Peptides against a protein of PDB entry 5FRP. Designs and how they scored, part 38

Target 1, 225 residues: chain A of PDB entry 5FRP
Amino acid sequence: VEWTESIPQIIATREDISKELNQALAKTFIDSDPRVRRTSVMIFNKVPVTEIWKNITNKAIYTSLLHLAREKHKEVRELCINTMAKFYSNSLNEIERTYQNKEIWEIIDTIPSTLYNLYYINDLNINEQVDSVIFEYLLPFEPDNDKRVHRLLTVLSHFDKKAFTSFFAFNARQIKISFAISKYIDFSKFLNNQESMSSSQGPIVMNKYNQTLQWLASGLSDSTK

## One batch from the design tools (peptide; made by RFdiffusion4, then SolubleMPNN)

Design b1_p12_7_s3 (from b1_p12_7, 5 letters changed)
Fold by OpenDDE base, seed 2:
Structure b1_p12_7_s3 (fold): chain B 225 residues (1-225), chain A 12 residues (1-12)
Amino acid sequence: as target 1 above (225 residues)
Amino acid sequence: IELPDLFKKELP
């Protein structure tokens, strides 16, 4: 009888401990020391997504995570962008939407919009990273058409106007890249033919080839970085 | 809405 009466108190104590832990964790995301902020972001990388959703119930933590995507400290920002994209993907795959977690999902569902809005910073390094996380985590290759469409609709469902604009521009850019690659190949074939190079078109194609290479080099993510 | 600079680059 006494043991059963202590159970509610133990549960309440655990909830209190959980609340205190969440409050303490929330503070670390806004700490002045970038090392502290980095460590906090790493929690989302080290702990399984299911455990994160279970134990991190303070909305402020998730909101703060998203804010770090625009942080001035490069290393923390880069880590945050990768982390939130991965966390989003894992959440979609592993976390069921329930009444209890709806408020957290409202925040998590804004991750795609947050990421696509980073293109407006006009930073080359950020752009490359956003490109990467889109292909790796937001809209990965999916052979099942229904799953792919469902994923796409989910990603788009919470876009703001800027994110939509960025999304369409992104897709248009991908088409341009594909076209440029095709032209690069064609020009390369032409330039490798001695007869073609000796023609009146030789210098013209050489110029276009160089311009195409320059364009690709400026627009494609550096795989070596 | 102004497009990001990245997306303003035209093909040569």
Scores: peptide ipSAE 0.306, ipTM 0.902, DockQ to the pose 0.790
Fold by OpenDDE base, seed 4:
Structure b1_p12_7_s3 (fold): chain B 225 residues (1-225), chain A 12 residues (1-12)
Amino acid sequence: as target 1 above (225 residues)
Amino acid sequence: IELPDLFKKELP
């Protein structure tokens, strides 16, 4: 643990990290101690993306990072999902694609697919986290249309079949959510009108309102778990 | 390919 905690500072201060250090770091991602794995993931969060790409040259480290997205340990998994999504976004923004870094990009380009595949775990907490990182890091708001389209195409270009399926289903769900929110607003307005509530439609709309709320809430994890 | 459960929910 202590050794791994020193790595961010080493990466930040050294221009060239030895092959041996890269190999040692690779082992920390598969360590039996979740604290070691956590600390290893934190390297990608603490060190500037440019320094990571410069100094971490062992592709096994990046592959291992992606594998931790399915980690059984909740804290490590959650940290990994956020970290890899952010790292992907930062890499797209700050790292040029070169011949020298091609092998690393081949791994990093699979991050979106890796994330969209997490929906198949059918875990509400994971689903919520994936939803969040999609909007925050994978497909963030971009006012420049060309940049937005280019980003979208980049994200999609490395999807596997399952990721594509999840992507389309996700978008369909977003449309449904938008519709449900619109209905929620309409029902709320209706229910706030005393005359409307006293009408024969009052109980019907109340029921629909409750169903709409339940539907919206069902997509959210229990915050207590 | 079977869809994730999250995406199978129908609107009321």
Scores: peptide ipSAE 0.322, ipTM 0.909, DockQ to the pose 0.845
Fold by OpenDDE base, seed 1:
Structure b1_p12_7_s3 (fold): chain B 225 residues (1-225), chain A 12 residues (1-12)
Amino acid sequence: as target 1 above (225 residues)
Amino acid sequence: IELPDLFKKELP
């Protein structure tokens, strides 16, 4: 009988320890030292998604993670963007939606909107990173049509107006890129033909080829920055 | 809503 009375105290102690740990962890995300913030973000990369959801119950931690996507410190920001996108994807794949985790899901479901809103910063480096994480984690290749539709609907269902706008613009850009690549290939084939290059169209196609390359390159960040 | 600059680039 005496051991049964100790169980509530043990549970309470564990809950208190867990709460204190969560509170302490929440503070590290807003620490003035970028190294501390970086280390905090790395927890989401090093710990399995299932363990994160189990042990990190303070919603402020997840909110703070999302805020770091606009971090001034480049390394922390870049790490955060990759981390949150990966975490979103892993969560969709591995974490069930329950009554208990609903509040956390409400935050996690805003990750796509958070990412698409980063295009409005008009930073080429950020844009490239967002492009990358969209293809890798947010809307990855999926051969199953039903899974693709469900994933897409999940991503879109929590968009704000700006995210929707950027999403449609992103897709329009992808069509333009595909068209530009097709033109690039056609121009390249033309330029590789000696008879074609010697024709009156040679200089015209060469100019269009260069313009197409410049357009394609302009969407890529200078590797030198 | 103004589009991001990245998406305003027209094809040549």
Scores: peptide ipSAE 0.324, ipTM 0.908, DockQ to the pose 0.841
Fold by OpenDDE base, seed 3:
Structure b1_p12_7_s3 (fold): chain B 225 residues (1-225), chain A 12 residues (1-12)
Amino acid sequence: as target 1 above (225 residues)
Amino acid sequence: IELPDLFKKELP
């Protein structure tokens, strides 16, 4: 009998501890020290997604995480972008949509839009990172057509207008890249043939080769910066 | 909506 009477107090105590922890954690995401912000983001990388959803119930934490994608501190921003993309993918794979977690899902579902909107910053480093996380986490290779389509529809269903525009432009760019790579290969084959290089077309193809290479390289960030 | 600069680059 006495043990049963203690259960409500234990439950209440755990709920209170959880609430306090969530409140404390929420403050760390807006801390002035980038090291504190970094540590907070790392929680989403170190803790299993299922445990995050279970224990982090304050929606402000998720909103703050997404906001850090535009953070001024480069290292924190880069970590955040990777973290939120991975978290999105893991959530889609492992977390069921329920009435209880609906409010959190409403935030998480905006991650793809948040990422595609980063292209408008016009920063080459950010662009490269967004390219990477799209292929790794948002729209990964999926051999099952139904799963691939379902994932795509899920990603698109929460886009804002800017994200849609960015998405279509991204896809168009991928086609252009593919074409450029094909041309690069063709030019390389031509230039590797001594007879072809000695022809009147040799200098012309060399120029086109260089231009193609420069175009391909221009889409990449300067590794020195 | 203006396109991001990344997407304005035309192939040579």
Scores: peptide ipSAE 0.317, ipTM 0.907, DockQ to the pose 0.838

Design b1_p12_7_s4 (from b1_p12_7, 6 letters changed)
Fold by OpenDDE base, seed 3:
Structure b1_p12_7_s4 (fold): chain B 225 residues (1-225), chain A 12 residues (1-12)
Amino acid sequence: as target 1 above (225 residues)
Amino acid sequence: IELPKLFQKQLP
């Protein structure tokens, strides 16, 4: 009988410890030292997604993680963007939607919107990173059509108005890039043919080739910066 | 809604 009376106190103590740990962890995401913020983001990369969902119950931690996608420190921001995209994908694959985790899912389901909203910063490096995580984690290659459609609908289901606009603009950009690459290939083939280059069209195609190349390159960040 | 500037670039 005496041991049964200690169990509620032990559970309460564990809840208090868990709450204190969650509160302490929440503070590390907003720490002034970028090394502390980086270390905190790395928890989401080092700990299995199932263990994160089980042990990190403070909503403020997840909200703070999403806010780091817009932080000033480049390395922490880049780490955060990759981490949150991967965490979203892993959560969709491994975490069941329950009544108990609903409130955390309400935050996690905003990750796609958070990422697509980064395009409005108009930073080339951020845009390239967001492009990358979209293809790797948000909308990965899936040969199963039903799974691919289901993933797409899941990603879109929690879009804000800006994210939806960004999504359509992104897709329109991808079509333009694909067309430009096709033209680049055609022009390259033409320019590699000596008979074609000696024609009256040679200089015209060379100019179009250069314009196409400049158009493609201007969408890329300087890898040296 | 202002589109992201990067997405407004015209093709050559």
Scores: peptide ipSAE 0.187, ipTM 0.859, DockQ to the pose 0.868
Fold by OpenDDE base, seed 4:
Structure b1_p12_7_s4 (fold): chain B 225 residues (1-225), chain A 12 residues (1-12)
Amino acid sequence: as target 1 above (225 residues)
Amino acid sequence: IELPKLFQKQLP
């Protein structure tokens, strides 16, 4: 643990990291202690993306990072999902595609597919986290249309068949959520009108309002779990 | 390919 905690500072201060250090770091991602795995993931969060790409040359480290997205340990998994999504976004923004870094890019380009494949676990907490990182890091709001389209095409270009299916299902869900929110607003306006509530439609709209709320809430994880 | 179960929910 302690030596792994020193790695971010070493990466930030050293121009070159030995092959031995890269090999040692690769082992920490598969360590039996979740604290070691956590500390290893934190390297990608603490070190600037440019320094990571410069100094972390062992592709097995990047592959191992992606595997931790399916980690059983909740905290390590959650940290990994956020870290890899952020790292992907930062890499797209700051790292040029070169011949020398091609093999690492081949792994990093699979991050979106890795994340969209987590929806098949059918875990509400994982789903919420993946939803969050999609909007924050994978497909962030971009006012420039060309940049937004280019980012979208980049994300999609490395999808596997399952990720594509998940992507389309995600988008269909977003449309449904938008519709449900619109209906929630309409029903809320109706229910806030005393004359409308006293009408024969009052109980019907109240029922639809409750069903809409239950539908919206059913997509949320229990924050207590 | 089976869709994620969460995404199969029908609106009321």
Scores: peptide ipSAE 0.188, ipTM 0.860, DockQ to the pose 0.871
Fold by OpenDDE base, seed 2:
Structure b1_p12_7_s4 (fold): chain B 225 residues (1-225), chain A 12 residues (1-12)
Amino acid sequence: as target 1 above (225 residues)
Amino acid sequence: IELPKLFQKQLP
């Protein structure tokens, strides 16, 4: 643990990290102690993306980072999912594709597929986290249409069949959520009108309102868990 | 390919 905590400072101060340090770092991602794995993931959050690409040349480190998205330890998994999504976005924005870094890019380009495949775990907390990192890092708001299209094509270009299916299901869910919110607003306006509530439709709209609320709530993770 | 179960919820 302690030596791994020194790695961010070493990466920030040295132009070249020894092969031995890269090999040692690769082992920490598969360590039996969750604290060691957590500290290793934190390197990608503490060190600038440009310095990571320059100094971390062992492919096994990047592959092992992606594997931690399915980590059994909740805290390590959650940290890993956020870290890899942010690292992907920063890499797209700041790292040029070269002949020398092509093999690392082949791994990094699989991050979107890795994330969209987490929806098949069918866990509400994982789903909420993946939703968040999609909107924050994978497909962020971009006012420029050409940049949005280019980002979308980049994200999709390395999808497996399951990730594509998950992507379309995600988009269909977002449309349904938007529709449900619109209906919730309409029902709320109706129920706030005394004349409307006294009508024959009052009880019917109240029932639809409650069903809509239950549907919306059922898509949220339990914040208490 | 089975869709993620959480995305199969129908609107009421």
Scores: peptide ipSAE 0.187, ipTM 0.859, DockQ to the pose 0.858
Fold by OpenDDE base, seed 1:
Structure b1_p12_7_s4 (fold): chain B 225 residues (1-225), chain A 12 residues (1-12)
Amino acid sequence: as target 1 above (225 residues)
Amino acid sequence: IELPKLFQKQLP
């Protein structure tokens, strides 16, 4: 009889410790020191996704993680963008949707919108990072058509109007890039032919080649910044 | 809704 009365107190004490830990962790995401914020983001990279979902139950932690994608500190922001994209992908692959985790999923499902909304900052470094995490984590290559469509529908189903607009603009840009690369290849083949280069078209194609390269390069961040 | 400015670049 006495042993059974101790179990609720042990469970309550563990919940209290877990709650206190979650509350303490939530405060670290809004800490004034970027090193503290960085360390907090790194938890999501170092701990398996299943253990994160099990032990981090305070929704404010996940909300705060998403907010760091727009923070001023470059290193923490960049870490956060990679971390949240990876965490989204891992969550989709490894975490089942349950009644108990629904509120956390409601936050995690906003990660794609959060990322696509970063394109409105009009920063080249942010854009390149968002491009990278889209291809690596949000919409990775999937040969199975049903899985690919399901992933796409999952990503799109939680878009805000701005994220949809950004998504369409992104896809339109990818088509343009593909076309420019095709032209670059065609011009390169022409320029590598001595007979073609000696023709009246040689200078014209060289100009178009340079313009195409400049256009392609203008979409890349300056690696020196 | 305004498009992201970086995506409005026209091809040469």
Scores: peptide ipSAE 0.189, ipTM 0.859, DockQ to the pose 0.854

Design b1_p12_8_s1 (from b1_p12_8, 6 letters changed)
Fold by OpenDDE base, seed 5:
Order: sequence, then structure tokens, then C-alpha cells
Structure b1_p12_8_s1 (fold): chain B 225 residues (1-225), chain A 12 residues (1-12)
Amino acid sequence: as target 1 above (225 residues)
Amino acid sequence: SLMEELQKLLDE
């Protein structure tokens, strides 16, 4: 653990991480101690993406990072999911594709598919997290249409069949959620108006409001879990 | 130890 914790600083200070360091780091990602694995993941969070690509050349490290997305340890898994999504986005923005880094890119390009495949676990907490990282890192808001489309195509270009299915399901769900939220807001406004509440439509709107709440509640993870 | 080696590298 202590050794792993020192790696970010070392990477930041040194231009060349030795082969030995890469080998050691590769081992930490698969260490039996979740704390070690956590610290390993944190390297990707704390070290600039350019430095990571420069110094971490062992492809096994990147592969291992992706595997942690399905780890049993919740904290490590959650950290990994956020980390890999962010790393993917940063890599797209800052790292050029070259012949030398092609093998690493082949792994990194699978991150979107890896994330979308997590939906098949059918865990509400995981789903929520995946939703979050998709919006934040994979397909962030982009006002430029060309850039947005380019990013989308990049993300989709390496999807497997399962990821595509999840992608479509995700989009469908988002539309439904957005609609539900909109209705919730409208209903809430209506219910806050005393005159509207006393109208013949009052009970009807109340029922719809309750249905909307129930639907929203059923689709969202319990914040207490 | 690996840490010792790292330290040596940092000192170079």
C-alpha cells in the first residue's frame, strides 16, 4: 500500500518509469488487498493523463484497471468506474493516436463498452453510477454539433453488441425519466396552487403526481444503500 | 526493496 501510494508522486517527478515499476504496478492492481487495488486506481486519478500514457506502458495495467469495474469490493469498483471513465475522456482529449501507443489505445477504446456492459449486472447503484459517468465523461454536454457527433461516433465505434443494446436502453430510459421529471414539476406547480387543488382536476392531478413519484422512486437507487 | 530502488532513482 505504501509503495503504491508513492507512485503518483514518482510519476509526476520522473519522466521515465522503469520497467520494474510497471511490473510492480501491474501486481498492485491484482493484489488481494482492496486497499492496494484502490491506491492503484487512484494513480490514474491523481496523475495527469499525459504522464500516465508516457510512463505506464505495460498493457496489463490498463487491462487490470478495466477489470476492476466488476470487482466485488464496492468502494474499489465505484472508484474504478469513475476513474476509467474520466481517464477515457481525458485520453481522447489529450492523447494522440500513434503507432507506439496503439496497443494501449486498443484497450482504452474498450472502456465505453466495458461501462455499458455493467448495465447487465442489473444493480441499481451500478446503473446510476454508469449513468453519471456517461453524462460526465463519455458523452458530456457539447454545444458544437460536429464535436458532439464525433465523440459519439468514437464512443460507439468499439461497442460490442451488448453495449449497443445497453446504449439504446439507456437513451430510452433517459427520455422517460426526463418526461417524468417534467411532469413531476408540472404537477408540483399545480398542487402548490390552492385554486387548482380545489378544482375538479385536483384529484386527477394528484393521482398522476403520485404515479409519477412511484415510477421515479422505483427507477432510482436508494440513496441509503 | 522496491522502495529503495525508487528512492535511488529519485536521488539520481
Scores: peptide ipSAE 0.025, ipTM 0.617, DockQ to the pose 0.010; fails the geometry check
Fold by OpenDDE base, seed 3:
Structure b1_p12_8_s1 (fold): chain B 225 residues (1-225), chain A 12 residues (1-12)
Amino acid sequence: as target 1 above (225 residues)
Amino acid sequence: SLMEELQKLLDE
């Protein structure tokens, strides 16, 4: 009988400890030291998604994570962008939507919009990273048509107007890139053939090849920066 | 584990 009476106190203690841990973690996400912020983000990479959802219940932590996507510190920002995209994908795959986690899902569902809105910063490095995480995590390759469509609809369902605009712009650019790459391959094959190069079309193809390369290069950030 | 990672964070 005595052990039964102690159970409420134990439960209360655990709740208090959990609350304190969440509060402490929330503070580290907004710490003035970039190293502390980086370490905070890394928790989301090192800990399984199911454990994160179970133990991190403070909404401020998730909102702070999303805010770090616009962090001035480059390393922290880049880590954050990759982390939130991966976390979003893992959450969709492994976490069920329940009444209890609804408020957290409301935040997590804004990750795609948050990422697409980064295009408005007009930074080539950020754009490249966003491009990468979209294809790797948000809209990954999926051979099943139904699953692919469902994922797409899920991603789009919480877009704001700006995110939709950037989404369409991105897709238009990707189509153009795909076309350019295809042409680049064709041009490269043509240029590698000496007989073709000596033809009347040689100079024309070479010019188009150079234009294609310039266009592709202009869309990419300088690796030195 | 989450607790281990949190502890590392708090020790910094």
Scores: peptide ipSAE 0.097, ipTM 0.831, DockQ to the pose 0.015
Fold by OpenDDE base, seed 1:
Structure b1_p12_8_s1 (fold): chain B 225 residues (1-225), chain A 12 residues (1-12)
Amino acid sequence: as target 1 above (225 residues)
Amino acid sequence: SLMEELQKLLDE
């Protein structure tokens, strides 16, 4: 409140404003009140990416944003995960790599690794959110093969060993899910056929169907059931 | 709030 009241007096030059904003924002990201931290994250979500890169020059702010992905407060954490993924995607699309912003890019380029490392927390809700932001922001649908490959290589180029492991596990899981869904459909069709159910294979297929359902359900959070 | 003011300034 006191700082807000002093803003008009401090506004002497654009540089001064930028400095004051960076200092204040750096503090708000680590504030003890989760509402303040939430509002800080929302700045990255609401302000155009070009304006963020222009006005936020303190690298500590970006580092703090990334750290909030593992915050204890659920709402702030979830917001941060979505925000940082979106911000990464927007940055790739709209921000040129220059000598002046190199240090910030070094931090931003770690966002994919940061997100993939969240799989090691082994929380179904977090896993689902990471899955979502990967498909929406990190590796979005791209019909152009060259652009798709370029994006993929960009994402992978800064992975640590753990992130690579998670990446491969994620892909393996997707294959398994696809297979399971296919089998679920086949089993469902079989079970809906009276003749098939009366056969010697009926009980076996029913058991496999139940196992498939359990497997699918175990990979999803309760909110998605 | 301070954060609202910061956001306004960033939007300028």
Scores: peptide ipSAE 0.057, ipTM 0.794, DockQ to the pose 0.014
Fold by OpenDDE base, seed 2:
Structure b1_p12_8_s1 (fold): chain B 225 residues (1-225), chain A 12 residues (1-12)
Amino acid sequence: as target 1 above (225 residues)
Amino acid sequence: SLMEELQKLLDE
């Protein structure tokens, strides 16, 4: 009987503790010290997604995480971009949408738009990172067509206009990259053939080969506007 | 765990 009577109090205490932890964490995300902000982001990397969703219920924390994508401190920003993309992917895979977590999902669902909007900063390093996380986490390779389409639709369902624009530009760029790689391979094969190299086309192909290499080296992070 | 990471954060 005494044990039963203590249960509500224990539950209340746990709730209070959770609230305090959430409040504390919310403060650390906006701390003036970039080291503190970095550590805050790392929590999302080190803790399983299911535990994050269970224990972090303050929506301000998630909002703050997304804001760090435009952080002035490079290391924090880069970490945040990778973290939020991974977190998004893991959430889609492991977290069910319920009435209780609806408000959090509303924030998390904006991650793709947040990431694609980073292309408008017109920073080469940011572009490369965004490209990377898109391929790794947002739109990963999926051999199952139905799953791939479903993921794509999910990602696009919350896009703003700017994100859509970036998305289409990105796809166009990817096609160009793929084409360039294909040509690079063809050029390489041509150049490896001595007979072909000694032909009148040799110098022309060599030039194109060099141009292709230069483009690949510099253009992989082209603007997706 | 979350608690461990939070503790580390709070100790900084």
Scores: peptide ipSAE 0.101, ipTM 0.833, DockQ to the pose 0.015

Design b1_p12_8_s2 (from b1_p12_8 with E3Q Y5E E8K)
Fold by OpenDDE base, seed 3:
Structure b1_p12_8_s2 (fold): chain B 225 residues (1-225), chain A 12 residues (1-12)
Amino acid sequence: as target 1 above (225 residues)
Amino acid sequence: SLQEEFNKLLEE
């Protein structure tokens, strides 16, 4: 009987501890030291998604995480972009939508829009990273048609107008890249044949090959930056 | 655990 009477106090204590933890974590996400912010983001990578959703209930933490996608500090920003994309994907796969977590989901559902809006910064490094996380986490390869369509619709359902525009532009670019790669392969095969190179078409194909390479390279970020 | 990771954060 005494043990049963202590249960409410224990529960209350746990709630208090959780509240304090959330408050402290919220502060670390906005800390002036980028190292502290980085470590804060890393928590989302190291802790299972189910535990994050269970224990982090302060919506300000999630909002702050999303804001770091536009962080001035490059390392923190890059980590944040990868983290939020992965977290989004894991949440879709593992977290059920309930009345209790509705407010958090409202924030998490904006992650795709947040990521696609990064294209407007017009930074090649950011663009490359966003491209990567889209294929890896937001719209991963899925052989099941129904699942693939469902994921796509989920991602699009919370887009703002700018995100939609970026989405269409991205897809158009991917088609162009695919075409360019195909041409690159064809030209490479042609140029690898000595007889073909000695033909009247040799110089023409070489020129097209170089143009194709230049175009493909122009879409890549500078690794030195 | 979340608490463990948070503690590490506080120690940095």
Scores: peptide ipSAE 0.096, ipTM 0.831, DockQ to the pose 0.015
Fold by OpenDDE base, seed 1:
Structure b1_p12_8_s2 (fold): chain B 225 residues (1-225), chain A 12 residues (1-12)
Amino acid sequence: as target 1 above (225 residues)
Amino acid sequence: SLQEEFNKLLEE
């Protein structure tokens, strides 16, 4: 509030505006009011990535953005997780790596690791959100093998040890899920056949079907059940 | 724009 009142006096040059903007924004990211922090994160969602990189030059702002992924306030945290993942993807697609933005890229390149480390919180809602942003923004579907590999290597190149562990665990889980889904489908087809259901295998398959379904459901948050 | 969004932030 005090800074806002001083804005007219501080605005002298474009450079001054930029400097003051960066200083003010850095403060808002650590504001005690979750609403202020939320609005700060929203800037990264509403402003084009190219404009953000051009105008936000204080590395502390980006660092603060990443820290909000572990925010206690659920709404701010969830917004931040989606925002940073999207911002990472957009940056990879639209921002060139230069000498001038090297320090910012060093921070942005840690976004994947930051996200994968959230799995250690062991919260189902967070896990589901991280799963979602991985498929949507970090490792999106790419039919071109070279591009896919390049993206993967880019993501992995800045992982810490914990992130790697989470990455492998995630992939292992996906394989298991895929297998379970395949079995679910097979069991469903079997059970939908009257002759098969009436056979000696009917009760056995029904049991396996239920177990598979229960296993699949256990990986979902309560809100998704 | 970034400035517009920042202004909104300051108004809250």
Scores: peptide ipSAE 0.097, ipTM 0.830, DockQ to the pose 0.014
Fold by OpenDDE base, seed 4:
Structure b1_p12_8_s2 (fold): chain B 225 residues (1-225), chain A 12 residues (1-12)
Amino acid sequence: as target 1 above (225 residues)
Amino acid sequence: SLQEEFNKLLEE
């Protein structure tokens, strides 16, 4: 009986601790020091998704996480983009949708739109990172067709108009890249053949090869910048 | 744990 009576106090204490933790964490996400913000984001990367959902109940924390995707500090931004994408994927895989966590899911469901909207910044580095996290976390390889379609529909279901536009643009670009790579391979094979290279088509193919390379390279960010 | 990571955050 005494143990049973202590349970509410323990729960209350845990709730109090949880509340304090949430309040403190909410502040660290908006701290003026990028290092503090970075560490805050890292919590979402280091702690299992189930524990995050259980203990982080302040919706402002999740909103702040998403906001950091557009932060000026490069390191924090990059970490945030990777973290939120991974967190989204893990949440879809491991967290059930309940009435109790509905408000948090409403925020988490906007992560895909948030990421796709980053394309409008027109930064090659950001674009490359977004491309990467899309393939790794948002729309990962899934051999099961039903699961793949379900994931796709889930991702698209919360898109805003801008996200849809960027989504279509992204897909179109991927098709073009695929085509360019295919042509690059064909041209390379042709040019590696000495007889073909010495033919009248040699210079023409060389030119096309160079154009293809230039086009492919133009889509890459300068890692030194 | 979340608490451990949070503690690390506070120490930084």
Scores: peptide ipSAE 0.099, ipTM 0.835, DockQ to the pose 0.015
Fold by OpenDDE base, seed 5:
Structure b1_p12_8_s2 (fold): chain B 225 residues (1-225), chain A 12 residues (1-12)
Amino acid sequence: as target 1 above (225 residues)
Amino acid sequence: SLQEEFNKLLEE
């Protein structure tokens, strides 16, 4: 009986601790020091997704996380983009949609749109990163057709108009890249054959090879920046 | 744990 009577107090204490933690964490996400913001983002990488959803109930924290995708500080921004994509994927896999977490899901469901909107910044480094997290976390390879379609529909279900436009542009680009890579391979094989190189087609293929390489390279970010 | 990570954040 005494133990039962202590339960409300324990719960209350736990709630109080949780509230304080949420309030403090909300402040750290908007701290002027980029190191503090970085560490705040890292919490989402180090703590299991189930524990995050259970203990982080302040909407402002999730909103702030998403805003950091456009952070001025490059390192924080890059970390945030990877973190939010991974967190989205983990949430889809491990977190059930309930009435209690509905408001948080409303925010999390906008992560794909947030990421696709980054293409409008027209930064090659950002574009490459977004490409990477799409393949790794948002739309990973899935051999099961039903699961693949379900994931795709989930990702698209909360897109704004700009995100849809970016999505289609991205897909079109990927098709072109795939084609270019295929041609690159074919040209490379041809040029590696001495008999083929000495033929009348040799110079023509070399030209096409160079054009293909130039096109592929133009899509890469400058590693010095 | 979440608390441990938060504590680390506060120490930084």
Scores: peptide ipSAE 0.105, ipTM 0.833, DockQ to the pose 0.015

